# Designs tried in a protein design run: peptides against a protein of PDB entry 6D0Y. Part 202

Target 1, 225 residues: chain A of PDB entry 6D0Y
Amino acid sequence: ETEDHLESLICKVGEKSACSLESNLEGLAGVLEADLPNYKSKILRLLCTVARLLPEKLTIYTTLVGLLNARNYNFGGEFVEAMIRQLKESLKANNYNEAVYLVRFLSDLVNCHVIAAPSMVAMFENFVSVTQEEDVPQVRRDWYVYAFLSSLPWVGKELYEKKDAEMDRIFANTESYLKRRQKTHVPMLQVWTADKPHPQEEYLDCLWAQIQKLKKDRWQERHIL

## One batch from the design tools (peptide; made by RFdiffusion4, then SolubleMPNN)

Design b2_p28_7_s2 (from b2_p28_7, 14 letters changed)
Fold by OpenDDE base, seed 4:
Structure b2_p28_7_s2 (fold): chain B 225 residues (1-225), chain A 28 residues (1-28)
Amino acid sequence: as target 1 above (225 residues)
Amino acid sequence: SRIDEIVEVLRSLGAPEEYIKRVEEILS
């Protein structure tokens, strides 16, 4: 297996095929597993790249990583470490759209048994703790809350099943922040203007309300058909 | 609706349509 061929396989997984997606993922996982001894670094980089650049295939690649982790128990950890580095770089560059994709990707990795629930809880604790810092602009505080809340559709059920007390604390802190935050224009959202019916400053409040409802409804998850 | 607002926020942040669809389904 050549490096270029591996890239092609990883990038094209999930495309139309005579086989099922599940079969293709299992097959690809097998190929990648066999090539890990020689191309581990390349495979890690490729997976990080597609995770970042192909968010439309999030569930495909999280599943693939999960399969690889199941086959090679240390792969998932190394991949997560790489993803965390990417997340940090994205945040440093104020690339919020990329960063949120990475957070959602990591969130879904909990469902794929790559990241333990307590670890994800710790990550979200770190996110929400930013709201308590005075040296961070509100736009960033808001982003961390958004990143947390908007990731819960992917992982909220799992986290509350295993760490309900900790999650309740995070929710309490989030609620407290939302009550005291100043509602103002957020440049990164730029979707609401004076002529639009929904004010931009309410986006987190709206998200919070929906997440509260989702929580109340026991985090019912549905598959996209 | 509040869901519409969330969808719009997701779009504004460059979320792919698949993400949006999933959120809509979950939050509906």
Scores: peptide ipSAE 0.000, ipTM 0.287, DockQ to the pose 0.017; fails the geometry check
Fold by OpenDDE base, seed 5:
Structure b2_p28_7_s2 (fold): chain B 225 residues (1-225), chain A 28 residues (1-28)
Amino acid sequence: as target 1 above (225 residues)
Amino acid sequence: SRIDEIVEVLRSLGAPEEYIKRVEEILS
């Protein structure tokens, strides 16, 4: 009964109501903080669920996690651990769409300093290292590159400010892979709105070009989806 | 205000100002 109530509160945060969003977030954070001692596992699972299934509310929930981390010093670490477990499970189950949302969520948590920049860099290094593995399908290699690149709109600025040398290495490895991979005809993918229209391109090449432009523009995005 | 409180929490966490601005826009 209590668990169902918590689920409802977490899922509905950010929706239009009689109260303001800030009021709802504050209220929810207070409720969750009080319930953490008794329902920590459930709350962690629920937050992981909304992170992977409600990408449109990404910033709302990363903000909520940041608030909870400030209220409970152990929450952030435990939540990240739960998210990593969920990410591994999603990948194992071939739920790649959910996995991407989890990676983006984790990326945005760096902005709240729930996750340290070096840790996120290490994760991306691991992702891009898959491109160097033998006997791995290209589709899988492509996915890890996509997961990395598509997450940079949320965290690229922070990572380059703190770990520019490491990021440059990751970019070099990514570029090298993109040059040697087999290109396929896939619909163009845009992660954010750009002022200048781009011709139809292979989705990873298009994304790469967008990220390079974003980097050149000092990570000032026009719109994040 | 409650928005200011949330913003202050984010700052205390060391969040970049650009991120804080985005959050503030969402909360407004």
Scores: peptide ipSAE 0.020, ipTM 0.503, DockQ to the pose 0.034
Fold by OpenDDE base, seed 2:
Structure b2_p28_7_s2 (fold): chain B 225 residues (1-225), chain A 28 residues (1-28)
Amino acid sequence: as target 1 above (225 residues)
Amino acid sequence: SRIDEIVEVLRSLGAPEEYIKRVEEILS
């Protein structure tokens, strides 16, 4: 296998094929596992890239990473580290839109047993703690809150099941911030089509309301935010 | 279930039920 071929395989996984998605994922996992000794760095970068650029296949790739982690227990940790580095790079580059996809990807990795729930909670605690920093622009504070809230459709149920007290504290801090922040009207970013914010409602307030409803509905999704 | 969300996403992506079941087994 060549690097270019691997890239093609990773990018095309999940597309309509004569084989089942299961077969394709297992096959790809096998190929990638076999090539890890030679192309680990490339594979990690490729997976980070698709996580960032192909949000429509998020669950496919998280599943793939989960499969790889199950086969090679060292891979998951290395991948997460790579993803965190990529996230930091995206944030430094002010690429907030793609950074959100990375956060959502990481969130879904909790479901795939790649990331432990407490670790994700800690990440979100760090995100929301930005709102309490004294010399940070509100736009940045808003983004971290957005990144947190908009990721909950993927992982909120799991986190509340395992870390309800910590999550409640995060929610309380989030609510407190939302009450004291200045209102703006930035469009809400969504992966799939969903209900649009009300014209009279600020985007974060709208998202907050949606997440509150989702939480109230025990995280039963009607759509992905 | 902790995997309900991923299952629903997979379903929304058109994943076959047989695959979804396999994923449930893997993620359980």
Scores: peptide ipSAE 0.017, ipTM 0.444, DockQ to the pose 0.040
Fold by OpenDDE base, seed 1:
Structure b2_p28_7_s2 (fold): chain B 225 residues (1-225), chain A 28 residues (1-28)
Amino acid sequence: as target 1 above (225 residues)
Amino acid sequence: SRIDEIVEVLRSLGAPEEYIKRVEEILS
């Protein structure tokens, strides 16, 4: 059936093929566009699924969504709404790894002009505001801070260029939380590959230091994320 | 930028410049 074929095409895009990646993306975008009138719900679900389960293909699928949004004016908004619903479901299920992939995906969609910068800033404001809630376990507060900070390599430059004052406020609130939270010894998280080894630190403190350095370097990345 | 990253990836894969330009225009 057409639906099963669409699933196969979406999942296999970017894999070894007789055609180039660009050819596959263009071809898939055309196929999906033609099938949106009949299979929009299925396509939205599939794209949400690959966004959360195949983070290694983030660039491929954000590009694909960007192409589809350009072809179909309403697709971008509907996709974002579906992603937000999926994010909420993942959080309710305590699937934090899946949820952070969705946040990073949404962050990259800002660069694709699928999501407006102010909307992403509002999302991050909501995330960091959780740190001020007393009835929420620290594990959850930590996750929201992690989700925010770990997404900045994808979208930090764009957000500071357009909403610097709001971002500074979010950073101040984040710093305040990091100073007062209970620290535990956990494996170090790396935002990107560093040439020099780092001392062992609490993962959020380490991530904060990396993001501060990235901000100081005007969000310039040496390597492809 | 992320757009530049995508462009670089496509270029490294040997994508035609016309396609790269189209993607850049869509994402910019």
Scores: peptide ipSAE 0.025, ipTM 0.458, DockQ to the pose 0.045

Design b2_p28_7_s3 (from b2_p28_7, 12 letters changed)
Fold by OpenDDE base, seed 4:
Structure b2_p28_7_s3 (fold): chain B 225 residues (1-225), chain A 28 residues (1-28)
Amino acid sequence: as target 1 above (225 residues)
Amino acid sequence: SEIDEIIKVLRDLGAPEEYIERVREKLS
């Protein structure tokens, strides 16, 4: 069964092999491209699934999607749309850990030339705009800021290189929100759960400081966030 | 290593070098 083989290949890519990962990714991209005419829907579903369920292979799958996109195929757009739908579903289900991961995944897709920088900027603008909504709980507003900031180590440099003015506006709005939001005291060493989306004040402030430092250093990372 | 191969692919994709180094660090 071809579909089963595709599933196997997609799931196993990045595992121990006699060939290099690069070779495997290129090879798999070629195979997937060839099979897209017949199995596009299945391949899309599989890639979305593994992207969501195998966070340890984030770079592998973003790269794979990037390779497919680089082959002059319109697959990337549909994949992104599916991922956005999944993001929305995760948020509706209060699966905030998955949601933030998906945002990070999408962010890395910018580096893989799947998502245009302006599109990602627009997404982050939408995220930060939530901080201005009164009908949204602060815990939710905080999460959007967290999702934005925590994704910048992956894509901040690219976005500032392409859309510095827009990013500065987003940063200004973020800073303004962080200054005016109600402070919450929560232990710093808190385990994030799907049902607990609230980033503690200390963590958000720390994250903000780290991102500010990263920005100041022209997005040359010195420490793992 | 697997990480090195990933880095190579990212470089081939035109990813910024600074980003590539961040990825290397994160994957290490």
Scores: peptide ipSAE 0.034, ipTM 0.494, DockQ to the pose 0.030; fails the geometry check
Fold by OpenDDE base, seed 3:
Structure b2_p28_7_s3 (fold): chain B 225 residues (1-225), chain A 28 residues (1-28)
Amino acid sequence: as target 1 above (225 residues)
Amino acid sequence: SEIDEIIKVLRDLGAPEEYIERVREKLS
């Protein structure tokens, strides 16, 4: 019965309320903290599920995880480990849409003090390094670039503030790859856009231009909560 | 108090009173 109540509370957070979202999240974090001794596994699974399936509530649940991590210093690490496992599984299953959302989620966890900035930089370095591997299909190389670029609205500011030199190197490598890659249409990549399908080459080039502008505007993002 | 705020949040999210009382007891 308690498990069902926890599930209900986690799913309902962020809905219209007489209280502020911040207040609700703080209160929910307190409740979850009290129940961690008995229901840690269930809570971890629930949070992983909503993180994966509700991208529209990304910042809500990253904030909640951040609050829980502040209350229980081990929770954040265990959650991240679970998310990384899920990311690997998504990639193995060629579920690129889920995988990119997971990368974005992890990116925003940097802002919530769950993941250290250097760790995220290392992840992005690994992503972009795939573009230098000859035995990897271009579709996969393109996805790693997409995953990197599409995550920067959530974490670009923080990473450049702390690791500007490393980020510049990643950007240079990305630019170099975009210039030299073969521009051919790959049907699988059309899934990346929900509203309007774009050719592979056009989509990545447009995203690159958008990120360059965002960088120039000092990473000002209006849609990040 | 912090406990009162938590109880308020639980009520706002539709938690049953029985559950709320258990939480209150746990946090006391």
Scores: peptide ipSAE 0.220, ipTM 0.809, DockQ to the pose 0.831
Fold by OpenDDE base, seed 1:
Structure b2_p28_7_s3 (fold): chain B 225 residues (1-225), chain A 28 residues (1-28)
Amino acid sequence: as target 1 above (225 residues)
Amino acid sequence: SEIDEIIKVLRDLGAPEEYIERVREKLS
């Protein structure tokens, strides 16, 4: 019965309420913290599930995980490990839409002090390094670049503040790849985005230009990318 | 108090009173 109630609470947070969202998140974090001794595995699983299946509540659940991590220093790490496992599973299943969302979710966890900036930089280094592998089809190389670039609106500012030299290296490698890749793979990339195709520019090139502009603007967003 | 805020959140999220009381007891 308690497990059912926990599930209900986690799923309903962010809905219409008499209280502020911030208050609800703090309160829910308190409830979950109290139940961690008995229901840690269940709570972890539930949060992974809603993080994966409810993209419209990304900031709600990243914030909630951040609050829980602040209350219980072990929870954040275990959650991230579970999310990484899920990311690997999504990639194995060729579920690229889910996979890229998970990368964005992890990226926002840096802002919530759940993931350290160096760890996220290392992940992006690994992503971009795939572009150098000879036995990998371009469609997969393109996805890793897409996953990296499309996540920067959530975490680019923090990463450049902490690891500017490393980020510059990743950018240089990305630019180099974009210059040499074939453009005939554009239709395949459209599977990974809900955005309408740009009528005048290849999607990755367009995204690259947008990210460069965002970087130039010191990561201050004026529009949704 | 923190407990009062938690109870308020539970009610707003539609938790049944029996569960709310169990949480109150756990947090007390």
Scores: peptide ipSAE 0.213, ipTM 0.805, DockQ to the pose 0.908
Fold by OpenDDE base, seed 2:
Order: sequence, then C-alpha cells, then structure tokens
Structure b2_p28_7_s3 (fold): chain B 225 residues (1-225), chain A 28 residues (1-28)
Amino acid sequence: as target 1 above (225 residues)
Amino acid sequence: SEIDEIIKVLRDLGAPEEYIERVREKLS
C-alpha cells in the first residue's frame, strides 16, 4: 500500500508534471525521508532497482539520493553499499553494460555529495590495479580501464580538483598499461555483451585520447564522449 | 524545462558549474 505508493512515486518522478522537477524531487525526498523509519529496506531496494534499470533517469535519481543525503539522513551510505554490491553482482554475472553504468552512476553521486571524492579515487585505483595482475585476462583488464575512463566525463573534474596527485598516478598506470597491452583489432560494429567484454583496440585507445583531450581542456566537454 | 530544473537542483547541491554544463550538454 504505502510501499506501492512509494514505488509509483519513485518510478514516475521526472515525468511531465504541473510542478517543477526540482519541486517534485524535493517533495519526493521529503516523502521518502519520512517513510524511511518504516520502509527503509523497501525504499533502498526500490532506489537501487530504478537506478539500475532506468539509465535515462541517471541524473534524476542521483539527484534524488543527493537530496536525501542533504536532509542529513544516513541512508546515502547504505544506498552506496547496496549499489556496490550490485556492481559486484553485475560483474560476476558478466553484465558489463550494467556494471559500467553503475560505475557512472556512482561517479555522479560524487557530484551530488553522496560519495566522497577520495572514495571514488580509491575505487578507480582498484580498477586500474587490476591491470597489474598477471592472473587476470586482458579482456577483464581492458574493461576496468574502460569503466574508469568512461566515467571520467562525469567526475574527472571533481577528482582532479581534490585528488590530483592520486589521479595522476592512476593516469600514469593507465597509460603504461595501454602501451603494454596486446592490441586486438575487432569489427567496429561489435558492442559490449556478456561474452564480449573486450573493447576494441581502437576504441580503447580512442577513448584514452579523448579523455586526455578532456583533461587538457580542464574537463570541459566539447562533445558527448 | 525539465533539464533546467535538473540544472537548478545540481546547482543547489553544489555541483561544479563545469559539470552542470556537461550535464546540460548530455541531456540536450
């Protein structure tokens, strides 16, 4: 009943309304906060679900979680933990598209002050550190680099402003890996699938070049990467 | 517009202006 109502509100937020989106988000945040004492687990699951299944509403839901966090409820931490668990599950299931999206989602949560910049840096350090492990296939190493690089348009500015030295080390390690890895040429029409998590040689190198340019441009995007 | 409202919220949350502009571009 109340759970159904909450589900409806969470799913519908961002749809056309007589009120502004901001007003709706603020209102929804208030409603969710009020119901957290009784429906915390349900709300947590709902938010994780919509965050995962509705990528078109990424900013809406990161903002919503940010608003909840701004209301000084400790829900944000548990949400992040749940999202991290989901990320791990996605990786175990070889759902690489979902996984990379979750990384982007988490990245944007930094901008919403839900995740601290150092924590995100640590995550990316862990990602890039995989490239140093010999027992990990290159296909997996490439994915972690891809996940890192493809998330930087969302959070690179923030991370470099706060943790430039650490980010430089990550970049150096990334560059080193890209120079050492075996280059594989695959058809340009290949897309990420559960059985094809390896990005194209040209794509990963291209992405690296684009990110380098973005970094050079002080993280001001000239085009959607 | 809905995008404008998102931008407002992001600004209220203290998002960097550069990021806000990137979001605008991404959502446009």
Scores: peptide ipSAE 0.028, ipTM 0.490, DockQ to the pose 0.030; fails the geometry check

Design b2_p28_7_s4 (from b2_p28_7, 12 letters changed)
Fold by OpenDDE base, seed 1:
Structure b2_p28_7_s4 (fold): chain B 225 residues (1-225), chain A 28 residues (1-28)
Amino acid sequence: as target 1 above (225 residues)
Amino acid sequence: SEIEKIIEVLKSLGASEEYIEEIKKKLS
């Protein structure tokens, strides 16, 4: 019964309420903290699930995880581990839209002080390093580049402020790959889907150009990419 | 108090009275 109540509260946070979102998040964090000793695994699973299934509440749940991590120093790490496992599972199941969202979610966790900037840089280094592997299909190499670039609006500023040299290396490698990859002309610009996980030539190039512009503008977002 | 705020949030999120009482016990 208690577990069902927790699930309900986690799902409802962010909906219309008599209290502010901030108050609700703080209060919910307090409730979850109190129940962590008994229901930690369940809470982790629930948060992972809603994070995965409710992309419209990304900042709500990243903030909530941040609050919980501040209260329980072990929670954030365990949550991230669960999310990484989920990311791997999504990729194995060819759920590319879910996978890229999970990367964005993890990226925003850097802003919530759950993931350290160096760790995120290392993740992106690993992503871009896939482009150098010959035994990996281009469609998969393209996805890793897409996942990296599409996540920068959430974390690019923070990473460049703390790890500019490393980020520049990643950018250089990305640029090199984009220049040498096979390109297929398609009249329609298509966004990656679960069944069609192949960004069009124009899309990746446009995304690259947009990110370069964002970088030039010191990561100040004027428009949602 | 912090507990009072939590209770208010629980009510705001539609928690049952039974669950609220349970949380009160855990927070006391």
Scores: peptide ipSAE 0.196, ipTM 0.804, DockQ to the pose 0.921
Fold by OpenDDE base, seed 2:
Structure b2_p28_7_s4 (fold): chain B 225 residues (1-225), chain A 28 residues (1-28)
Amino acid sequence: as target 1 above (225 residues)
Amino acid sequence: SEIEKIIEVLKSLGASEEYIEEIKKKLS
């Protein structure tokens, strides 16, 4: 019964309320903290689920996780570990859309002081390093580049402020890959889907151009990518 | 108080009175 209440509250946070979003998140964090001793596993699973299934509330739930981590320093780490496990499972299942949402969520957790900037940089380095592996299909290599680039709107500013040299290296490697990868003619532009893991030539090139512009604009977003 | 604020938030989020009482006990 308590679990049902927690689920309801977690799902409803961010909806129009008499209180501010910040107040609601603080209050919910307090409630969850009180219930952690009894329902930590369930709370972790619930937060992982909403993070995965409700990408439109990404910043709401990253903030909530940040608040919980501030109250309980172990919670953030456990949550991240769960998210990484889920990311691996999504990749194994070829659920690329879910996987990219998870990467974006993890990216925004850097802003909430749950994940250290160097750790996120290392993750992106690992992603881009896949482009150098010979035993990996291009469809997979393309996705890792996409996952990296598409996450930068959430964390690019922070990463360049903290790790500019490393980020420049990742960008250089990304640019090199985009120039040398095999391009297949596709008559119609299509959005990434779980059953369409290979980005079209124009999509990746367009995304790269958008990110380059965002970088040039000092990571001040003018439109949603 | 902090507890009063939490209760206010819970009410705002549509928590049941029974659950609110449960949380009061946990926070006390």
Scores: peptide ipSAE 0.198, ipTM 0.807, DockQ to the pose 0.923
Fold by OpenDDE base, seed 5:
Structure b2_p28_7_s4 (fold): chain B 225 residues (1-225), chain A 28 residues (1-28)
Amino acid sequence: as target 1 above (225 residues)
Amino acid sequence: SEIEKIIEVLKSLGASEEYIEEIKKKLS
């Protein structure tokens, strides 16, 4: 019964309400904290599920997790572990849209002080390092670059403020890869199919150009990419 | 109070009266 109530509250947060979103998030965080001792596993699963299934509420749930992590009960680390497990499962199942969204979600958790900037840098280093592996298909290499670049709108500013040298190295490696890779023409609608998870050449190059512009503008977005 | 604020939020989120009472007990 309590579990059902928690699920309902977690799903409803961000919907039209008499209270502000901020108030609702703070209140919900308080409620969840109170129930964590008894329902931690369930709450973790629920938050992971809504994070995965409701990409339109990315900032809502990252903020919620951030609020929970800031409270007395240790939550953030275990949540991140659950999300990483889910990311691995998504990749294994060829759910590339879900996978890239999870990377974006994790990226925004840096802004919510759930994930340390160095940890996210390390993740991106690992992603880009795949481009250097010989036994990995280009389609897979391209996806990791896409996942990295498409996540930077959420975390690029923070990472460059704290780890500029490391980020520059990642960018250099990315640029080098983009220049040397074989370009393929894949329709945008086929980008995330199980058999063709490869972004089309023009899209990836366009994304790179947009990110370069964003970087040049000191990560101040003029519009939502 | 902080508890009252939480209760108001719960109401705003459509929590049942029964659950609200349960939370009151947990927060007291």
Scores: peptide ipSAE 0.195, ipTM 0.801, DockQ to the pose 0.921
Fold by OpenDDE base, seed 3:
Structure b2_p28_7_s4 (fold): chain B 225 residues (1-225), chain A 28 residues (1-28)
Amino acid sequence: as target 1 above (225 residues)
Amino acid sequence: SEIEKIIEVLKSLGASEEYIEEIKKKLS
C-alpha cells in the first residue's frame, strides 16, 4: 500500500497543484526519506525508471534526487551507480536516444551536488576519447560527441567554473575531430532516432556552433535557449 | 510546522488521508 502511494507521488510530482513545485519536491523528499528504511530499493528503482522514461521531467527528478542525497548521504551514490548501469545497458542495446537522456540526467546531477564535477569531466573525457579510436565507426564517434555537447546546456557552466582547463582540452579535441571527420549529407527534415545513432552532419556542426556561442555567453541560457 | 507543510504537500499531490496519517506517524 505504501509502496503504491510512493509510486503515485513520484509520478505526480511536477503536475499542476495547489503548492509550488519547490514545495512539492521538498515535501516529497521528506516523505521518501521517512520511507527509505523500508523501501529504499523500490524508491531507487522508481526514480531510475522515471528518469529514463520521462526525460521532459529531467530537472524535477534530478532536484528530487539532490534533495534525497542531502538528507541521506548514501542515496545519491547508489542512484548514480544504478543510472550508470542503465546507461551501459542502453548503449549495449543500441538505444542511443535513451542513452543521451541518461547522460543529460547525470549531467544535471552535478548541479544538484550529487555528482562531483571532476567525475563528470572524466566521463566527458572518456566520451571524446572515442573519437581517437580507429576501430570504431564514425557513427559511434559522432554519437559520443553529440552526447557530450548536448549535455553541456545542463552542466557546462558548473564544469567550466571548476575545471576550466580540462574542459578546454575536451573542447579542443572535439573541435579537432569535427574538422577532420567525414561529412555525409542527410536531409535536415529527418529526425534522429535510435535506428540512426548519429546526428545529422549539419546538426552536429550547428550544435557545436550553438555550444560555442553558449560558452561565449558565459553559459547564460537566456541568450540561446 | 514542517510536518504541517509536508501534509499540505501530500494533499496537493493527491495522497489519501490514510497515507497522510501514516506519514504523520513516521515524521513524529
Scores: peptide ipSAE 0.197, ipTM 0.805, DockQ to the pose 0.946

